# Peptides against a protein of PDB entry 6GMG, part 127

Target 1, 331 residues: chain A of PDB entry 6GMG
Amino acid sequence: DSDDRVTPPAEPLDRMPDPYRPSYGRAETVVNNYIRKWQQVYSHRDGRKQQMTEEQREWLSYGCVGVTWVNSGQYPTNRLAFASFDEDRFKNELKNGRPRSGETRAEFEGRVAKESFDEEKGFQRAREVASVMNRALENAHDESAYLDNLKKELANGNDALRNEDARSPFYSALRNTPSFKERNGGNHDPSRMKAVIYSKHFWSGQDRSSSADKRKYGDPDAFRPAPGTGLVDMSRDRNIPRSPTSPGEGFVNFDYGWFGAQTEADADKTVWTHGNHYHAPNGSLGAMHVYESKFRNWSEGYSDFDRGAYVITFIPKSWNTAPDKVKQGWP

## One batch from the design tools (peptide; made by RFdiffusion4, then SolubleMPNN)

Design b2_p9_4_s2 (from b2_p9_4, 7 letters changed)
Fold by OpenDDE base, seed 1:
Structure b2_p9_4_s2 (fold): chain B 331 residues (1-331), chain A 9 residues (1-9)
Amino acid sequence: as target 1 above (331 residues)
Amino acid sequence: SEVQLQRKY
């Protein structure tokens, strides 16, 4: 299916990007031009611009997930994921609501479940946790110090995450980050790392042992956040797309959006970077395009997906792939 | 590692 994927060619380090194309609140460009922007803006390691390596260009060619991959330094594991779900709204709508004309019961329940997720609150929770983690990282020079700081911060805020197991994704995320262990990365020093955020859109109805209706219209009970923590168990996410509801219909497996560590307090003004598909310039899909979208455009998602998660990972502070401010497009 | 399938924006 991806046999026609091609690694984009190298771009000279000093080549400036062409202007992006505005489109419905997004800024769009071809992948090669994004590489040019990336080298000028995001490529810095320890303050010096770097040409995107062949390996990084290969990662990028994977599509939206490639954008997150090249900026985070690893293929997404999605283990530390957050969301917000309004249980009261869900129960109330199921009890008092009615299917629309032509809507099946399963479709109704799936839709109500989807609408009971709050993307903005989910994003806010991830930002809150990332902030706590960053405070815990700041003065910690070994993992033990980091964990102690983290527990203290959580206790002070009476956060339910303080009750998570020591081996949970929440506490193990840092030590499981490859760049944390790298000599030119964290070098096992937490204070050299910072928390970053990306988002994944995916389908809830992935259980092949469940009913066909759940696969077509969503599983209302799947991928809900745990109360108090907001943690989503992503272990059942196997990148299985929504099942067709009509002949000839097909759905995308996932969508990833890179946020990084922007400090903009207004969620609506944050910028999310993502791609349309894997790079196949000589194939039917064509060249990969990269989009920089505002939160409104990103969080709206598509009918392909009924779940959104906001995931925390870590990168070295010496990387500039997650700056405080991201500008949409070019110039 | 899995690639992104076609997405229209």
Scores: peptide ipSAE 0.360, ipTM 0.893, DockQ to the pose 0.386
Fold by OpenDDE base, seed 2:
Structure b2_p9_4_s2 (fold): chain B 331 residues (1-331), chain A 9 residues (1-9)
Amino acid sequence: as target 1 above (331 residues)
Amino acid sequence: SEVQLQRKY
């Protein structure tokens, strides 16, 4: 129940953030202080610092998804998602491995499937594709030029994405981005846009028609990337949390982490920004906190989730929500 | 739009 969600108040544009606090290897702060940092560091439009609007503050109040929302400019659609799955590892472990003591077969299979995903390779694939897209965007002044460039780039690299349908999320992602069409955004000019990345953690066992075991322990066959492309069909992701395995147990619906367009080549040094829950300062959950985590901290995830996807979207180059370098914490 | 529920630490 999110009825107790509150929109954080406005922060003066010139207000500097308080220092972040260490938390489990991450930098942590309350949402209001993140707004202060955001205004100082990420708010720039065409080089000019901006106060976070009421609308943006409302978006942010949604929790981790709000962090991605305010920085990407839209609520995540998750249509262009990538992951990496080691099929050989999965098959071998199922064949040669054994359930742990007290572990059911379904639990074993779910665990093995989860462990067969490689977060680093998934992230690398998304970065690779984003790079290709950015090259295609550079000199394209209309969508047709962008698509032509993209196809050429993919052909040159012998990338399986070249075989995707024109209506696929891969080719339609730009045109479906609201900020691309906005006058103060891309203004329908691809060269004014850049690809950015965020990540989503979620539960595989979301099919209500499936067995209870799959809902409790995961669906080993769900949300696997397509061979060659790495694309994940996210159409069945309805933000359904893991089913309880015991009375009183509850799981979180999802987690989002914002990466943007960092140029750091070492994945382990990249910074991911995320939140703990929706903002409810007068409720049981309390005030929302924002975390800036290194990749290791982010990619570890939680038992609530057995899938991770790395999603590409687009923002105007005039926005500073996805800088080349992200500093963890404050100062 | 759906909100994030409480994350467990």
Scores: peptide ipSAE 0.359, ipTM 0.895, DockQ to the pose 0.416
Fold by OpenDDE base, seed 3:
Structure b2_p9_4_s2 (fold): chain B 331 residues (1-331), chain A 9 residues (1-9)
Amino acid sequence: as target 1 above (331 residues)
Amino acid sequence: SEVQLQRKY
């Protein structure tokens, strides 16, 4: 929380959004206008348009994470995260590559590690797993049936996830989802739920016991996906930003992007919704803005971050926060 | 819950 954070006011249910503004290939608008769009497009519960509640508006005010929070129904736990890392590329570049002029060894290794992650492959892995989960959910009316279906699906595909422990985030994610247990949500019926995806950008060098160089330039060994599964252990992510490398330099703690359950097969055409900062209209940061970006714009990230993860969670099928098709901007 | 710090796009 921030002392100058403000909850956006309620918007009339029937108020149409103002046009979004183009910004470097993105569609951009102020948070209040996003609420208007959200109410028109994403707010539906059981097919009925809903006004964004005060609680939801408060969640949204948290910034990019608030966008994911409102649409997923819970603050991100990031337990079921996927990425893709090219180990061979990393090793080869370390061996055969050279630091740039003025680049320290630590900077070089951090950069090489960052560049060895493939955002597109990470996203595709998450989509693949989400698809498997959705198939497992479809005909399952209790958790046991869901888990059995998952195991069968994974076995059929010879997926390494079949070897995960029963307590793994992969198998426990559904039962740990609040909306799954809610009477008006899943009501403990897996077939009422669907898998959705969001992404988090963050800094690898968060270990305070590590070297200053790792905190400044990245920890090449941190937050790598497990071979075969693609699972990333996110337990050590404490939302610690990159350490400054020069006086006056500061970095952002994280960035979240909401994808949901879009069916667009071309990754480059998928739309990611995110925010710039928490809402502080009377503070130094100003009003929160919401962006709808294509995958290229989202996956590019910033120097603030050297890791990207694609996370799976679940929402009730009765929610319209994760439609098959997402249109960028307004109208 | 953690809030997002400033990032301009």
Scores: peptide ipSAE 0.362, ipTM 0.895, DockQ to the pose 0.377
Fold by OpenDDE base, seed 5:
Structure b2_p9_4_s2 (fold): chain B 331 residues (1-331), chain A 9 residues (1-9)
Amino acid sequence: as target 1 above (331 residues)
Amino acid sequence: SEVQLQRKY
């Protein structure tokens, strides 16, 4: 269904971006102009600017997921995902609340479940864990040392993640990162890697064997974080969009937002980079656009999605795709 | 790998 997808052309290494345009608190530009910015700001390997390769441009053309792909170095696997869910709020609203006028019971329950997730707390949990991981990486020169450091850090903080199995995505994430094993990447040295964060918005009602109501209005019990750890089992996320509630209605399969490793303490001031659709300049969808949004704009999401997860992965410190500070727009 | 379907912001 993406036969009209096109790889954006190469941009000269020294070409400066055109100004971004504001859009509802976001900074927006066409994908080709983002490539220009990317080459000036994020492309550096070992301090040297790089032209975005054909392979990277191909990845980018996939849309929002392409933004995360090109900056993280791999297609998202979403194995190490975090969220925050207020169980007490959920139970209280179900008990004391009532469906709105015209709202079905299933629609009401789906909405209440969606509203019981706290995007900010989910993001904060991911940042907390990423910080712990970064401390564990800092002086570890082999995976064993990293794992020992990680367990020690978790024990000191009395974090429930210390009880995770050795095979858990939490402990296996680093070894399963391709760039960790690459000679020009981590070269099997944890101290050469750093933790980074991206976010995924998706639909909870993906089970084909479930009721039509769950597919249309959400599955209130799906993709909840485990108590204590905040880990979300993403194994059942198959990128299935919400089912139509009326004839002709269609929903988006997912949305990805790239955060990286920003150090801004105020979540509201963090910048999230994402795309609107795959690049089809000669098709009905048109050219891909890239957006840089503040957290408020990103976390608002859309009716297409009722879940948000914040995912940790790793990149080499020699990459500049996840700088400490991200400036919104251009210039 | 799956592409993003249309979403206009």
Scores: peptide ipSAE 0.357, ipTM 0.901, DockQ to the pose 0.380

Design b2_p9_4_s3 (from b2_p9_4, 7 letters changed)
Fold by OpenDDE base, seed 5:
Structure b2_p9_4_s3 (fold): chain B 331 residues (1-331), chain A 9 residues (1-9)
Amino acid sequence: as target 1 above (331 residues)
Amino acid sequence: LEPQLQRKY
């Protein structure tokens, strides 16, 4: 429950941010100061700075998911998600590996599954697909033209996504984006939209009907990408955290990181923006902090999570929430 | 809609 969640106050449009502070290779600041940076750097609509609205500040107060929400324009649906899983590594380690001292079989299998995901390859797959989508969007003035372009691009690259059903999240993602339909957004013109990327970390063992071991140590078979496409079925992700392994232990429900549409080719140099928790300045959690992390810091994750996905959505090109270059921290 | 719970940073 977030009954103590508070909407951050408005910041003057001309107020400059205070310097960020370094934290383990990250840049960190309080949410109020992030709002100041956001207004200076990311708030532009049609080239004009905007004050973050009360609605947007309320979204932001939700924590890491709020960062993605404010920048993408919608609460994450996670329908178009990608990952990379090394099946051969997984099978080999299960066969030839051994549990560590004190590690149960279930814990061993869960760990091996987690380690068999490649975050960098998952991210690269999402970037590849986003690039294809952006080419398909560029000269398309209606959805039909976009879909035709997309199919042609996929055929040229012999991409397995060309075989997806018309009702697949892959083909329906643009149509299902609210900002695409908005008059001041895409206005039903695909060429006004661009693909953007965010990432979600979550727990695999969410099935309440499964064994306690899967809930505690992970479900090795859950949330794997489909071969060829890299698509992850996210329909069973219900934001259920890892089950405690000891009394008093608690785990976080999820983590979201915003990438947008950076053009930096080196994954290690990309910047990911995320939050620590919902904003509760008068509560036990305290004020929300925002972090700008390099990919290595983001992709490392936490023991709370054993899955990562890279999700594609769309925003209007007129928004500046996903610039080609992102600078870490302030100034 | 669900907010983020406390994270270990």
Scores: peptide ipSAE 0.410, ipTM 0.910, DockQ to the pose 0.406; fails the geometry check
Fold by OpenDDE base, seed 4:
Structure b2_p9_4_s3 (fold): chain B 331 residues (1-331), chain A 9 residues (1-9)
Amino acid sequence: as target 1 above (331 residues)
Amino acid sequence: LEPQLQRKY
């Protein structure tokens, strides 16, 4: 029940953050303190610090998805998603592997499918595509020029994405970005925009018409990337959590991690920002906490989820919500 | 729009 969600109060623009708390390789703080950091580090529009607006604070209160929301400018649509799946590994493990003691066949297959995804390669693919998009954006002053540049870049790299339909989320993503159309955003000028990345963890077994086993242990065939492109069809993701396997067991609906546009070449050194739950300081859940995790900590995920996707969207270059370098914690 | 449910890190 999210009826106890509360919008965090405003923080003075000049208020400095308290130190973050180290926790299992992560940096952790309460949401109000993250707002302070955000105002000091990420709030800049055209080089000027901004107080986080009431609307932005309301977005942030949604939890991990709120972190992505406030930094990307929109609630995640997840239309342009990438992953990497090792089909040969999957087939080999199914054929030659054996269920663990007490593990059902369905549980075994779900686990093997989960383990056949490569989070690092999925992230690498998203970064590769984002880089291509950024090159295409750089000198394009209208959408037509952007699309032409994009096709040329893909052709030069012999990338399978060049064969995607013009209506594909890949080609339509920019025009469908609200901030691209805003006067103080892109103003319909692609060269004023940049590609950014966030990640979503979710459950594969969301089909209500499928077997109970798939809902409990995962659907091995669901949310696989297309060969060559790495694109994941996210249309069937309805934020349905994993089904309980025992009485009293409950699972989380999703987890979102914000990466932005970091230039750190070593994936293991990249920082991912996420939240633990919606903000309910007067409720049973308590105050929302924000975490800054390295890729290793982020990509490990939880038993609540058996899929990870890396999603590309766009923000204006005038925003500082996706800087080249992100420092973990405070100071 | 759906908020994040409880998760402990």
Scores: peptide ipSAE 0.425, ipTM 0.912, DockQ to the pose 0.383
Fold by OpenDDE base, seed 2:
Structure b2_p9_4_s3 (fold): chain B 331 residues (1-331), chain A 9 residues (1-9)
Amino acid sequence: as target 1 above (331 residues)
Amino acid sequence: LEPQLQRKY
């Protein structure tokens, strides 16, 4: 019940964060302290610090998705998503592998499918595409120029994305970004925008018309990337959590991790910012905590989820929510 | 819009 969600109070613009705490190989802090860090590090618009607005604080209170929301400027639509799936591994394991003791066939297939996704390659693909997009944005002063540049870049790289429909999320993503149209954002100028990345963890077995086994153990065929492009059709993702396998068991609806536009070449050294739950300081869940995790910590995920996608969106270059370098924790 | 529920550790 999200009725006990509370908007974190405002923090003075000049208030410095308290030190983060180590937690399972990541840096952790309470949401109010993250707001302090955000104001010092990420809040800049055209080089000027900004206090996190009430609206932004309200967004942030939504939990992990709130972290992505505040930094991207919009609630995630997840339309331009990438992943990597090893089809050969999947087929081979299904053929040659055996269910573990006590494991049902459906559980086995779900597990094998989950294990056939490569989070690192999925992330690499998203970074590759974001790089192409950024090159296309660089000298484009209208959407038409951007699209032309993008097509040329894709053709030069012989990228399968060149064959996507003009109305696909790939080509429509920029025009569908609110901050692109804002006067203080992109002002309809692609060269003022940059591509950024976040990740979503979610459950594959969301089809209510499917078998109970798929809802409990995963749908091996769901949310696979298209060959060549790596695009994942996210249209069937409705934030439905995994179905309980035993009475009283419950699973989380999703997890979001913010990457932005870090330039660190080593994926393992990249920092992902995420939250534990919506902010309910007076409720059973308690105060929201924000985590800054390395890629390994993020990509490991939880048993609640069997899919990971890496999503591209856009923010104005004037924002500092996606800096080239992200430091884990504070100071 | 949906908030994140309690993450299970």
Scores: peptide ipSAE 0.418, ipTM 0.905, DockQ to the pose 0.428
Fold by OpenDDE base, seed 3:
Structure b2_p9_4_s3 (fold): chain B 331 residues (1-331), chain A 9 residues (1-9)
Amino acid sequence: as target 1 above (331 residues)
Amino acid sequence: LEPQLQRKY
């Protein structure tokens, strides 16, 4: 229930942020203060600071997904998603491993599947692909040129993505990006766009036609990356949370983390921006808080989720929502 | 569109 969601008020463009506070290795602040930081650091269009618009503040109020929304320019569609799954580890652990004391077979299989995903390798794959895409974008002045460049880059690297269908999310992602078509955005010029990354945590056991055990403990076969490409079919992700295993237990629908286009080579030093819930200052949830976490903190996730995906989308190069360097917190 | 439900960090 989000009927108590409120749009944060406007912040003066010249208002400096208050200091962030540390929270479990993260930098944390209230949403209003994040807006102040955003205006100082990320709001630039063609080099000029912008006040966060009412529309953008409305997007931001959606919580973690709102952070990704305001920075990417669109509500996440999650179509171009990557992950890494160790099939051999999974098979070996299922064969040779044992359920923990009191752990059911379904719990065991769900846990083993979760643990067979490698968040770092998934992130690395997304960064690799984003780099290839950025090279393909660089000198392409129409979509055809972009696609040709992309295919050449993939062929040179012997990347399995070269075999994807022309209608796949991989090849169609750019043309399906609203900001690519906007006059003040890409203006249909790929060279004016850049690839950016965000991450989504979610629950695998979303199929209502499946067993109750899968809904409670995870579906070991769901949302695995395709071999070679690392692509995850996200079409069955409907933001359905984990089913409770005991009375009174409840789980969150998803978590989103914004990375953008940081150039920091060390994954552990990258900064991920996310929120705790939708903004409800007068409701039970309270005001939305924004967190800036290092990769270790982000990738750890929660028991609410057993899948992580790293998603590529595009923004205009004229936006500063995805800078090369992100500083954690304020100042 | 779906907002984030309650999660505290």
Scores: peptide ipSAE 0.420, ipTM 0.902, DockQ to the pose 0.384

